Peptides against a protein of PDB entry 4HTP. Designs and how they scored, part 44

Target 1, 231 residues: chain A of PDB entry 4HTP
Amino acid sequence: SQTVASHVPFADLCSTLERIQKSKGRAEKIRHFREFLDSWRKFHDALHKNHKDVTDSFYPAMRLILPQLERERMAYGIKETMLAKLYIELLNLPRDGKDALKLLNYRTPTGTHGDAGDFAMIAYFVLKPRCLQKGSLTIQQVNDLLDSIASNNSAKRKDLIKKSLLQLITQSSALEQKWLIRMIIKDLKLGVSQQTIFSVFHNDAAELHNVTTDLEKVCRQLHDPSVGLSD

## One batch from the design tools (peptide; aimed at target 1 V8 D12 R19 S39)

Design b2_p22_5_s1 (made by RFdiffusion4, then SolubleMPNN; from b2_p22_5, 10 letters changed)
Fold by OpenDDE base, seed 5:
Structure b2_p22_5_s1 (fold): chain B 231 residues (1-231), chain A 22 residues (1-22)
Amino acid sequence: as target 1 above (231 residues)
Amino acid sequence: MEEEERELKELRERWEELIAKY
């Protein structure tokens, strides 16, 4: 069956996240998230106009926005050091070169941007002059690849993990990779709380999540903002 | 600011196009 996530470019989610991050005020951050969510819901309604019993929901996006709440997908087993080494290899960076050292020593204040400790930002600046301007992945495809990574991590198949990571990287822009890294590391640095995200999604979302700890259930049961838990 | 506004406009247009297909 068709899903909203199969149609929405990952780039569009990343663009939204970028706007949220750059926004100074809580209200502006909320506005950007709300607009994306509303668009998603409108498209969902159109896509599933003649199909009332669908399992499709905002979950594919929500699990990327709140990756710390992911429970379906097991641990990736990926750290910044692994990504650094992968990028050095993939981009054919000189091992003792400036960019390679920036990636490996991302915690050390080096460079003009003051991005010490933020691996995703360090990676972004290294990638920006070297990567595609626009990625080709949908949200569904990103989740499929992340599922593959988690599954292969559980199975201790490092080669297959690398394969999936390469697919993600080679089909993503620098901006998309910045956010992908943050999703994998589970730190988006959006400047909005989990409670705020839930409150915008649905009035009962925080409560349902507190009880169930199931993000998919939250997204599916509360996909309509006008229908509460008691209805 | 102009670039951000353009990108936002394009994003909105993509959503409208998606919705219009169904």
Scores: peptide ipSAE 0.631, ipTM 0.935, DockQ to the pose 0.866
OpenDDE base, seeds 1, 2, 3, 4: peptide ipSAE 0.607, 0.601, 0.620, 0.610; ipTM 0.927, 0.925, 0.931, 0.929

Design b2_p22_5_s2 (made by RFdiffusion4, then SolubleMPNN; from b2_p22_5, 11 letters changed)
Fold by OpenDDE base, seed 5:
Structure b2_p22_5_s2 (fold): chain B 231 residues (1-231), chain A 22 residues (1-22)
Amino acid sequence: as target 1 above (231 residues)
Amino acid sequence: DEEEEKELKELKERWEKLIASF
């Protein structure tokens, strides 16, 4: 069956997240999230117009926006040091070069941007002059690749983990990779709380999540913002 | 910011096109 996530470019989610991060006020951050969510719901309604009982929901996006609440996937087993080494290899960066050292020593203040300790931002600046301007992945494809990484980590298949990571990297822009890194590391730095995200999604979302701890169930049961838990 | 407004407009147009395709 068709899903919304199979049609939505990962780039569009990343662009939304970038706008949320750059926004100074809570109200602006909420607006950007709401606009994305409303567009998703409208597309869902159009896509599933003739199908009442679908399992499709906002879950594919929500699990990327709130990656700390992920419970379906096992741990990726990926840290900044692994990504740094992968980028150095993939981009053929000189190991003693400025960019390689920035990636490896991401915690040390290097340069004018004040990005010390934010590996994703450091990676972004290294990638920006070297990567595709536009990625080709959908939200579904990103989730499939992340599922593969988690599964292969559990199975101790390091070669297959590398393969999936390379596919993500080679099919993504620098901006998309910035956000992908943050999703993997589980720190988006959006400047909005989990409670705020849930409150915008549905009034009962925080309560249902507190009881179930099941993000998919929250997204499916509360897909319609007008239908409450008691309805 | 004119660039931000342009990006938002383009995003909106993509969603509208996607919705209209069904």
Scores: peptide ipSAE 0.464, ipTM 0.885, DockQ to the pose 0.823
OpenDDE base, seeds 1, 2, 3, 4: peptide ipSAE 0.445, 0.257, 0.369, 0.426; ipTM 0.878, 0.738, 0.852, 0.876; seed 2 fails the geometry check

Design b2_p22_5_s3 (made by RFdiffusion4, then SolubleMPNN; from b2_p22_5, 9 letters changed)
Fold by OpenDDE base, seed 4:
Structure b2_p22_5_s3 (fold): chain B 231 residues (1-231), chain A 22 residues (1-22)
Amino acid sequence: as target 1 above (231 residues)
Amino acid sequence: MAAEEKEEEELKKRWEELIASF
């Protein structure tokens, strides 16, 4: 079935997240999220104009924005150290080289960059001069690959995990990889709370999530901002 | 336009193009 997520570039979500992160004020952060959400809803309405009772919703994006609330897919089994080693291998970085050491020792303050402890930022700066390709993945494709990683982690298929990770990495810009890493590690550092995200999405979203703990149900049931839980 | 504003306009344009495709 056609989904909004199958059409929306992952790059556009990442650009939105980057804007949210860089914004100093809460109002600006909210604006960027709202604009993305409104665009998504408008596209949904256009895409599904002839279809009733579709299950398509903001869920594919929401689960990437609030990865801590992911319950459908199991744990990835991926840590920063694994990603560091993967990048060293993939980029053919000398193990004793500056960039390899930055990735492995990402928690150690290195110079003037306030990025100590943020692996995704360290990775971004290593990747930026090396990733010359524009990302090509849709939000759906990213979720499919993440689902594959989680499934293969549960099945202890390390080779298939690596394969899916390589597909993500090789089809993503440095900026997209920064955000992908944060999604996998489940820390976006947006500077907005979960409550704020829910409040912008729908007035009843936080309540429904508190009861159901089901992010997909929240996104489907409260897809229309004008239709409440009591309606 | 600031680089950020241009990027916002480009993103908006992409959404409009996606919406217009249906």
Scores: peptide ipSAE 0.437, ipTM 0.874, DockQ to the pose 0.869
OpenDDE base, seeds 1, 2, 3, 5: peptide ipSAE 0.427, 0.410, 0.428, 0.416; ipTM 0.871, 0.867, 0.870, 0.868

Design b2_p22_5_s4 (made by RFdiffusion4, then SolubleMPNN; from b2_p22_5, 9 letters changed)
Fold by OpenDDE base, seed 2:
Structure b2_p22_5_s4 (fold): chain B 231 residues (1-231), chain A 22 residues (1-22)
Amino acid sequence: as target 1 above (231 residues)
Amino acid sequence: SEEEEKEIEELKKRWEELIASY
């Protein structure tokens, strides 16, 4: 069955997240998220206009926006050090070179951008001159690759993990990779709380999540903002 | 910024195109 996530570019989600992060005010951050969500819902209605009782929801996006609430996908087994090594290899960076050292020593202030401790930002600046300007992945494809990584981590198939990571990296812009890294590390640094995201999504979302701890269930049951838990 | 506004408008147009395709 067709899903909204199969049509929405991952780049568009990342662009939205970038705007949210850059916005200073809570109201502006909320506006950017709401606009994306409203567009998603409108497209969902159009896509599924002739189909009742679809399981499609905002979940594919929500699980990337709130990756710390992921319960379906197992642990990736990926940390900053692994990603640093992967980028050094993939980009053929000299191991003793400036960029390799920036990636490996991401916690140490480099004095240039003030991005100490933010691996994703450090990676972004290394990637920006070396990567595609625009990625080609949909939100669904990103989730499929992340599912593969988690599954292969559980199975201890390091070669297949690397393969999926390479697919993500080679088909993504520097900006998309910045956000992908943050999704994998489970820290988006949006400057909005989980409660704010839920409140914008649906008035009952926080409550339902507190009870179920199931993000997919929250997204599916509360897909319509006009239909509450009591309905 | 003007660039940001343009990017937002382009994103909105892509959504409109997706919706209109169905």
Scores: peptide ipSAE 0.539, ipTM 0.911, DockQ to the pose 0.960
OpenDDE base, seeds 1, 3, 4, 5: peptide ipSAE 0.525, 0.479, 0.444, 0.392; ipTM 0.915, 0.904, 0.890, 0.873; seed 4 fails the geometry check

Design b2_p22_6 (made by RFdiffusion4)
Pose (drawn by RFdiffusion4):
Structure b2_p22_6 (pose): chain A 221 residues (1-106, 117-231), chain P 22 residues (1-22)
Amino acid sequence: SQTVASHVPFADLCSTLERIQKSKGRAEKIRHFREFLDSWRKFHDALHKNHKDVTDSFYPAMRLILPQLERERMAYGIKETMLAKLYIELLNLPRDGKDALKLLNYGDFAMIAYFVLKPRCLQKGSLTIQQVNDLLDSIASNNSAKRKDLIKKSLLQLITQSSALEQKWLIRMIIKDLKLGVSQQTIFSVFHNDAAELHNVTTDLEKVCRQLHDPSVGLSD
Amino acid sequence: SDVEDALAAWHAAMAAANAAAE
């Protein structure tokens, strides 16, 4: 019943992605990712130490790191133009004000929002990776259910409980373009030698994370 | 516990990585 994702601050995933994006070279981008992945694996063993048929995996984090491969969640129905309106309303931005104009006259949208949010209020987030995933699930379902009001509420929960950095990365997760500077092939290859292959056949990110959870145990076994 | 130790070690490593990035 328990998950690694329920114990990991979304902020730690975000700080990892930030350092990855910031790194100039491939080796350094891989290093930052590998450290998070390796810690996730060590904590998985400690958490599920004496457990039986464990289905927990790196999937809750991997689906955010490779969001373009997201298949379980339907479309979010979220445009950058409406996030701008949501922030103007939420932050009580005067429309003639400098910050409101930056959002309206839209180095992607996530960065603009980052610069707007950085000097403001909350500096430390509270959400776990699991809670972020649960809320993204509500948003995707409510888009399918044509409930734009429930989408606004769920997105407001995500935004108001998160730091500027988390929000920058959350926006990018929703738009599905992280701009990390490291390919999907590279990310799969760091996770597991066979991961790129398994994904080609299955097109199933959760299956790949779960089946190839152990790096020393290959597809042949 | 083992879980508390593993989580503490992870948080320390993450804090160190963030500090080094400053």

Design b2_p22_6_s1 (made by RFdiffusion4, then SolubleMPNN; from b2_p22_6, 11 letters changed)
Fold by OpenDDE base, seed 1:
Structure b2_p22_6_s1 (fold): chain B 231 residues (1-231), chain A 22 residues (1-22)
Amino acid sequence: as target 1 above (231 residues)
Amino acid sequence: SEVDAAMAEMRARMAEADAAAK
């Protein structure tokens, strides 16, 4: 499909998110997000140079960056405990082993990294020595799989949910899975507010979202940072 | 770092896309 999301690796988004998280200052966090966004917009302009009235926008990425604002996709029905059990099975971890227990008891400090309560970080360290170094999924593919999970959750098809999760997991690096988990659980821990993300995206983004609660509409209508709501 | 490398690759892809669209 002719979308930016179909060309951008999920790894690129995850790398950006990782940089944002690791940055201590607000300005530095903003810089990393802005650089990704600017590159996305440039790619969009190039991709759609000869096309008018396209519906493509930053929405595929934005809905992963602000998963709490997702309204199109229904609930995944996935919790940390489910993921823990899945990883234990997939990685063939001894159930009473150290790594399995870390995943299952992620709320309890293990003394290793001080990441108690952060399942995604615990999963990352378990996965890092056991999974591929580079993922193969695009942002579009990730969203397609997440759509499938949500749809199958609504249909109470746990087997198909597991299938899509396995596809996500087996095609993602440890770092990508860390962020994927956070997207599913809807807690990215970026250290930057929703308001800041919107403000960087477009000056009118927060206002439009407050009125419409439609993230896709915000991304499409305010795709051009130089064109405001009143224009 | 791996993160830096991935970002560099993304930037390269964006540049290539822009060049191809000329």
Scores: peptide ipSAE 0.049, ipTM 0.664, DockQ to the pose 0.058
OpenDDE base, seeds 2, 3, 4, 5: peptide ipSAE 0.048, 0.047, 0.036, 0.036; ipTM 0.670, 0.666, 0.646, 0.644; seed 5 fails the geometry check

Design b2_p22_6_s2 (made by RFdiffusion4, then SolubleMPNN; from b2_p22_6, 11 letters changed)
Fold by OpenDDE base, seed 5:
Order: C-alpha cells, then sequence, then structure tokens
Structure b2_p22_6_s2 (fold): chain B 231 residues (1-231), chain A 22 residues (1-22)
C-alpha cells in the first residue's frame, strides 16, 4: 500500500535532525521535531483521506530517529572501520593521504574541528567537497536498503551488503550520509531524550512503549495525538 | 491532486529547514 515514507525525501528528515542538533535548549529542539511530525501527519491525512483502515504510520521515520529501539531488522554488522575502508575505496583516496588517515583514525584529534571520536562528522567533512549536493532517496528507500543490509548480514553475503551501501552513499549528500552513518551506528547525538521524543509524539507513547517494546505498534496505535490508549 | 498538494505543502514547510541545515 501507499505510504507517507515513500513520498518524503530522506533529506527532509536529515535537515530536521541537523536543526535539532544545532539548537540550544529543549524547547527549540522540540519545536523542530514537532514541525516535522505535524507535516508528516498532515500529509498522512491527505494521502489516506478515503482509507480508514491503513497500517501506515510515523514508524518509518521514528525507527531512524530512535535507532536504538529497532527490533524489526537484525544487526547490520557494520562498524566505523568498514565504512572508512569503503569510503577510501569509493572516493579513491590515497591510502597514506590526510583524508584516508582521518577516516581510519577518527578517534584521534587531527584537525581544527572538535569532532574527534565522531566518525560521522569526520566522514561529513571528507565527503562534503566530493558528494552530491542533494540526495535522491526517500525515507522508504533508505529503510529498504537498511533492511537489505541487515538481511544480507544475516546471510553472510558481504558482496550484497557492499552493493546496498554503495547505493546509499552514491545517492546521498554529505549531510545525509552523516545522519545515515549515525543511524547505522545507532547514535544520533540529538541532545534530546527518548522520553522527550515520545512525549512530543503522543502523551501515551512512552507508556505503551514501556509495555510493548514495539515501536511500530506505538506509532500505529497512537498516530492520532487526540486519541489516547484508554479511548 | 490533493495528495500532490499536500506533498508540495510539506516540502514548502521543510524548505526552510533544508536551507538552514546546509
Amino acid sequence: as target 1 above (231 residues)
Amino acid sequence: SEVEKALAEMREAMAKAEEEAK
């Protein structure tokens, strides 16, 4: 069936996450998340205007915002070292060059940026002068590729994992790749708690998640902020 | 269509976010 995620560019989620990260204070961070969520819900209502029994929800976005709560797909089997090697190969970086060394030694402060230990930020600066200015992937396509990676990791098909990663990388801007890396590593560094995200999404979301541990169920059952668990 | 209009409105709402994030 048709989904909101199949229409929403991944870039829109990434720009929202970037704004949240850059914002100071809880209130401003919440505002940026709420704006994205409200836009999503408005589009959902329009897309499904004549369909009352849909399973579509905010889940495709929520599972990328709270990747630590992912339970549907298995482990990716991807670490920073693997990504570093892939980028060196893909970008044809000299192995002994500054950029290759930055990626491989991302934990060691080497540059003027206070980004030591954050592989995604190191990658961003390497990618920025080399990648597309605008990506072409939807949130659905990103999730499909991530599903492929997890499935192929389980099947020990390293070649197909690489193929899916290449598709993600070649169709994404540097900013989108920064956030994609953080989603894969499961550390977004947004500066807002899980509780805050749930509270903004729905008043009963934290409670339902605590009981079910099912993020899709939370998003589906509580997709309408005006309808509570007891209704 | 209403769907196309809704998508356009969503993109417009997010355009500010995209520009600020670059």
Scores: peptide ipSAE 0.166, ipTM 0.788, DockQ to the pose 0.726
OpenDDE base, seeds 1, 2, 3, 4: peptide ipSAE 0.163, 0.070, 0.085, 0.164; ipTM 0.778, 0.660, 0.667, 0.787; seed 2 fails the geometry check

Design b2_p22_6_s3 (made by RFdiffusion4, then SolubleMPNN; from b2_p22_6, 13 letters changed)
Fold by OpenDDE base, seed 4:
Structure b2_p22_6_s3 (fold): chain B 231 residues (1-231), chain A 22 residues (1-22)
Amino acid sequence: as target 1 above (231 residues)
Amino acid sequence: SEVEKALKEMQEAMKKAEEEAK
């Protein structure tokens, strides 16, 4: 079935997240999220104009924006050290080189940018001169690959995990990979609370999530901002 | 189609916003 997520580039989500992160004020952060959400809803309405009963919702995006609330997908089994090693291998970085050491020692302040402890930012700067300027993945494709990683982690299929990671990496810009890493590690550093994200999404979203802990249910039931939980 | 139009509008909005973020 056609979904909004199958049409929306992952790059668009990442650009939105980047804007949110760079914004200093809460109001500006909210504006960027709202613009993305409104655009998503508008596209949903157009895509599903002739279909009354659709299961499609903002869930594919929401689960990437709030990855700590993910309950459907199991653990990835991916840590920063694994990613560091993968990047060193993939990019053929000298092991004793500056970039390899930055990735491996990401917790140690080595630079002026204050990126210490933020693996995704360190990775971004290493990747920026080496990766695609524009990625090709949709939000759906990213979720499919992440599902594959989680499933294969459960099944202890390390080779297939690596394969899916390589697909993600090779089809993503440095910026997209920065955000992808943060999604995998479940720390987006947006500077906006979960409550704020829910409040912008729907007035009843926080309440429904508190009761159900089901992010997909929240996104489906409260897809229309004008239709309340009691309606 | 309306779907294509909506997608294009979304893409244009995102592109504009990306350019403004550079």
Scores: peptide ipSAE 0.207, ipTM 0.791, DockQ to the pose 0.934
OpenDDE base, seeds 1, 2, 3, 5: peptide ipSAE 0.162, 0.180, 0.059, 0.206; ipTM 0.768, 0.782, 0.647, 0.789

Design b2_p22_6_s4 (made by RFdiffusion4, then SolubleMPNN; from b2_p22_6, 8 letters changed)
Fold by OpenDDE base, seed 3:
Structure b2_p22_6_s4 (fold): chain B 231 residues (1-231), chain A 22 residues (1-22)
Amino acid sequence: as target 1 above (231 residues)
Amino acid sequence: SEVEEALAAMRARMAEAEAAAL
């Protein structure tokens, strides 16, 4: 069936997240998120105009924006060190070279950009001159690949995990990979609280999530901002 | 800005889809 996520490029979500991160004021951060959400809802209404009782919702995007609240997808089993080694291999970086060492020693300050401890930012600068300028994946495709990673982690199929990671990497720009890494590690560093994200999404979102801990249910039941929990 | 252009393009695509569905 048709979903909004199957039409929205992952790059568009990443661009929104980048704008949110770069904004200094809370109000400006909120504005960027609200604009993306409003566009999503409008697209949803258009896409599903002739169909009632669809299960499609903002969930595919929300679970990437609030990855720490993921409950449907099990653990990826991926850490920064694994990604570092993968990038070194994939990009054929010299082991004793500056870029390989930056990835492996991402916690150590180098004085370059002040990005110590932020693996995603370090990876971004290594990837920028080496990867695609524009990605090709939709939000749906990204979630499908992440589902595959989690499933194969549970099944201890490391080869298939690597396959899915390579598909994500080879079809993504440096900026998209920066955010993808943060989604996998579950730390987006947006500078906006979970409560703020929920409050912008729906007035009752935080309450419903506190009770159910089900992010999909929150997104589906509270898809319409004008319909509350008590309705 | 590449980021701004990408976001603008997304909004434009969604607006077009909405218009086509009317």
Scores: peptide ipSAE 0.069, ipTM 0.720, DockQ to the pose 0.059
OpenDDE base, seeds 1, 2, 4, 5: peptide ipSAE 0.062, 0.079, 0.068, 0.063; ipTM 0.707, 0.724, 0.713, 0.698; seed 2 fails the geometry check

Design b2_p22_7 (made by RFdiffusion4)
Pose (drawn by RFdiffusion4):
Structure b2_p22_7 (pose): chain A 221 residues (1-106, 117-231), chain P 22 residues (1-22)
Amino acid sequence: SQTVASHVPFADLCSTLERIQKSKGRAEKIRHFREFLDSWRKFHDALHKNHKDVTDSFYPAMRLILPQLERERMAYGIKETMLAKLYIELLNLPRDGKDALKLLNYGDFAMIAYFVLKPRCLQKGSLTIQQVNDLLDSIASNNSAKRKDLIKKSLLQLITQSSALEQKWLIRMIIKDLKLGVSQQTIFSVFHNDAAELHNVTTDLEKVCRQLHDPSVGLSD
Amino acid sequence: SEEEEELKTWWEELIEETNEEN
């Protein structure tokens, strides 16, 4: 019943992605990712130490790291133009004000929102990766159910409980373009030698994470 | 970096406490 994702602050995923994006070279981008992946694996063993048929995996994090491969969640129905309106309303921004104009007159949208949010209020987030995933699920379902009000509420929960950096990366997760500077092939190859292959045949991110959870155990086994 | 050291220490502590509980 328990998951690694319930124990990991979304902030730690975000700080990892930030360092990846900030790194100039491939080797350094891989290093930052590998450290998070390796810690996730060590904690997985400690958490599920004496457990039987464990289905937990790196999937809750991997689906955020390779969001363009997201298949389990339907479309979010979220445009950058409506996030601008949501922030103007939420932050009580005067429309003639400098911050409101930056959002309205839209180095992607996530960065503009980052610069707007950074000097404001909350500096330390509280959400775990699991809670972020649960809320993204509610947003995708409510888009399918044509419930734009429940989408606003769920997105408000995500935004108001998160730091500026988490919000920058959450936006990018929703738009599905992280701009990390490291390819999907590279990310799969760091995770597992066989991961790129398994994804080609299955197009299934959760299956790849779960089946190839152990790096020393290949597809042949 | 200091940030990386703090995060590593946090991971180590989380794993240790989980092992003690188990």

Design b2_p22_7_s1 (made by RFdiffusion4, then SolubleMPNN; from b2_p22_7, 9 letters changed)
Fold by OpenDDE base, seed 3:
Structure b2_p22_7_s1 (fold): chain B 231 residues (1-231), chain A 22 residues (1-22)
Amino acid sequence: as target 1 above (231 residues)
Amino acid sequence: SKEEEELRKKWEEKIEELLKKN
């Protein structure tokens, strides 16, 4: 069956996350998230107009926005050093060159950008002049590839992990890769708390998550903001 | 912003397309 996530470009989520990150105030951050969520819900209603009993929900997006709460897929087994080496190889960066060294030594300040310690930002600047301007992946495709990575990590199939990573990288813009890295590392740096994200999604979301620890259940049961847990 | 408006329009167009097919 078709899902909202199969229709929504990953780029649209990333642009929303970028707006949230750049926003200075809590209210503005909340506005950007709410607008994306509202659009998603409206699209869901249109997609499933004649099918009221569906399992489709905001979960595919929510699990990328709150990756630290992921419980369905296993660990990726990916760290910054692995990604650095992969990018050096893929982009054919000179090993002793400035860009390779920036990726490998991402914790050390190298310039005026103040991005020391944030691998995703360092990667972004390296990728920006080298990557496609527009990605082609949907949110569902991103999740499918991440599922593959986690599954193959559990199976110790490093070759297949690399294959999925290459597909993610080659079909994503620099901005999309910045956010993808943060999703994999499980630190989005949005400047808004988990509690705030839940509260904007649904008034009962935090409570249901605290009891179930099941993010999909939270998204599915509380899909309609007007229908509470007691209903 | 201009970017927000473009994104909003994109969603609206996609919704309209779905509604025409259903």
Scores: peptide ipSAE 0.366, ipTM 0.860, DockQ to the pose 0.874
OpenDDE base, seeds 1, 2, 4, 5: peptide ipSAE 0.229, 0.332, 0.233, 0.238; ipTM 0.803, 0.846, 0.805, 0.805

Design b2_p22_7_s2 (made by RFdiffusion4, then SolubleMPNN; from b2_p22_7, 8 letters changed)
Fold by OpenDDE base, seed 3:
Structure b2_p22_7_s2 (fold): chain B 231 residues (1-231), chain A 22 residues (1-22)
Amino acid sequence: as target 1 above (231 residues)
Amino acid sequence: SAEEEELRKKWEEKIEELEKEN
């Protein structure tokens, strides 16, 4: 069956996350998240108009927004150093060049942007002049590739991990890759708490997650904001 | 913003396409 995630570009999620990150106030951050969520729910209702008993939910997006709560897929086995080396290879950067050194030494303040310690931001500026302006991946495709990475990490298939990473990188803009890196590293730096995300999603979401620790169950059972746990 | 409006229109267009197919 078709899912909302199979129709939503990953770029749309990344643009929303970028707006949330750039917003200074909590209210603005919440607004951007709520607008994306409301659009998702409206699309869900249209997609599943004739099929009321579906398992489709906000879960494919929520697991990317709250990657630290991921329990379905195993660890990626990917760190910043691995990504740095991959980008140096893929972009054919001179190993002793400025951009390669920025990626490898991302913790050291070397630039005017003050992004020391944030690998995703360092990568973004290196990628911006070198990558596609628009990505082609859906949220479903991103999750499928991330599932592949986690599965192949468990199986110790480094070649297949690299293949999936290359597919993600070559089909993504610099902005999308910035957010993808943060999802893999499990630190989005949105400036909004997990509790706030849950409270905007549904009033009972935090409680259900505290009991079940199952993010998919939370998204599915509390898909309708007007239907509570006791209903 | 103009970007928010563009995103809104994109969602609306996708919903309209689904409604035509149903």
Scores: peptide ipSAE 0.296, ipTM 0.833, DockQ to the pose 0.765
OpenDDE base, seeds 1, 2, 4, 5: peptide ipSAE 0.274, 0.280, 0.278, 0.285; ipTM 0.825, 0.826, 0.828, 0.828

Design b2_p22_7_s3 (made by RFdiffusion4, then SolubleMPNN; from b2_p22_7, 11 letters changed)
Fold by OpenDDE base, seed 1:
Structure b2_p22_7_s3 (fold): chain B 231 residues (1-231), chain A 22 residues (1-22)
Amino acid sequence: as target 1 above (231 residues)
Amino acid sequence: SEEEKRLRERWEEKIKALEEKN
């Protein structure tokens, strides 16, 4: 089945998230999110113009923006230390080198950027001179790979987890990997609350989520911002 | 910004392409 997520580059979501993070004011942060959401809804209407009873929604993007609320996908079993070791191996970094030590000791402030404790930012600077400039993955493909990781973690298939991670890494820019890491670790650091994200999405979104705890249902039932829960 | 403009233009172009095919 054709979905909006299968047409939207993951890079476009990451670019939006980067703008939100860099914005100083709440109003500007909200504007960037609203613009992405509005574009998504317009694309949805065009894509499904001649199709009735579609189940497609903003859910594929929302679950990446609010990864703490993920309930469908099981745990990844991935921590910062695992990612650090993977990057050291993949990039063939000297184990006693500056970059390897930065990744392994990401909690210790060693640099001038004040990125201590943020593994994704430290990884970004290591990856920037070593990765491709433009990624090739769609939001759908990213979710498929994340599903694979969660499934293989549950099945204790470590080799297949590594395979899916390598596919994500090799097809993503440094900026995309920064945000992907934050999605996996479930901390985006956008500077806006969950309540704000729901409020911008739909006036009734927070209420419906509080009752159902089902992010997909929230996105499907409240796809139209003009149709409320009481309608 | 120019980057924001390019992002918006990409969305608009994709939407337009779908509308022309339907």
Scores: peptide ipSAE 0.398, ipTM 0.888, DockQ to the pose 0.867
OpenDDE base, seeds 2, 3, 4, 5: peptide ipSAE 0.396, 0.397, 0.395, 0.392; ipTM 0.886, 0.886, 0.888, 0.884

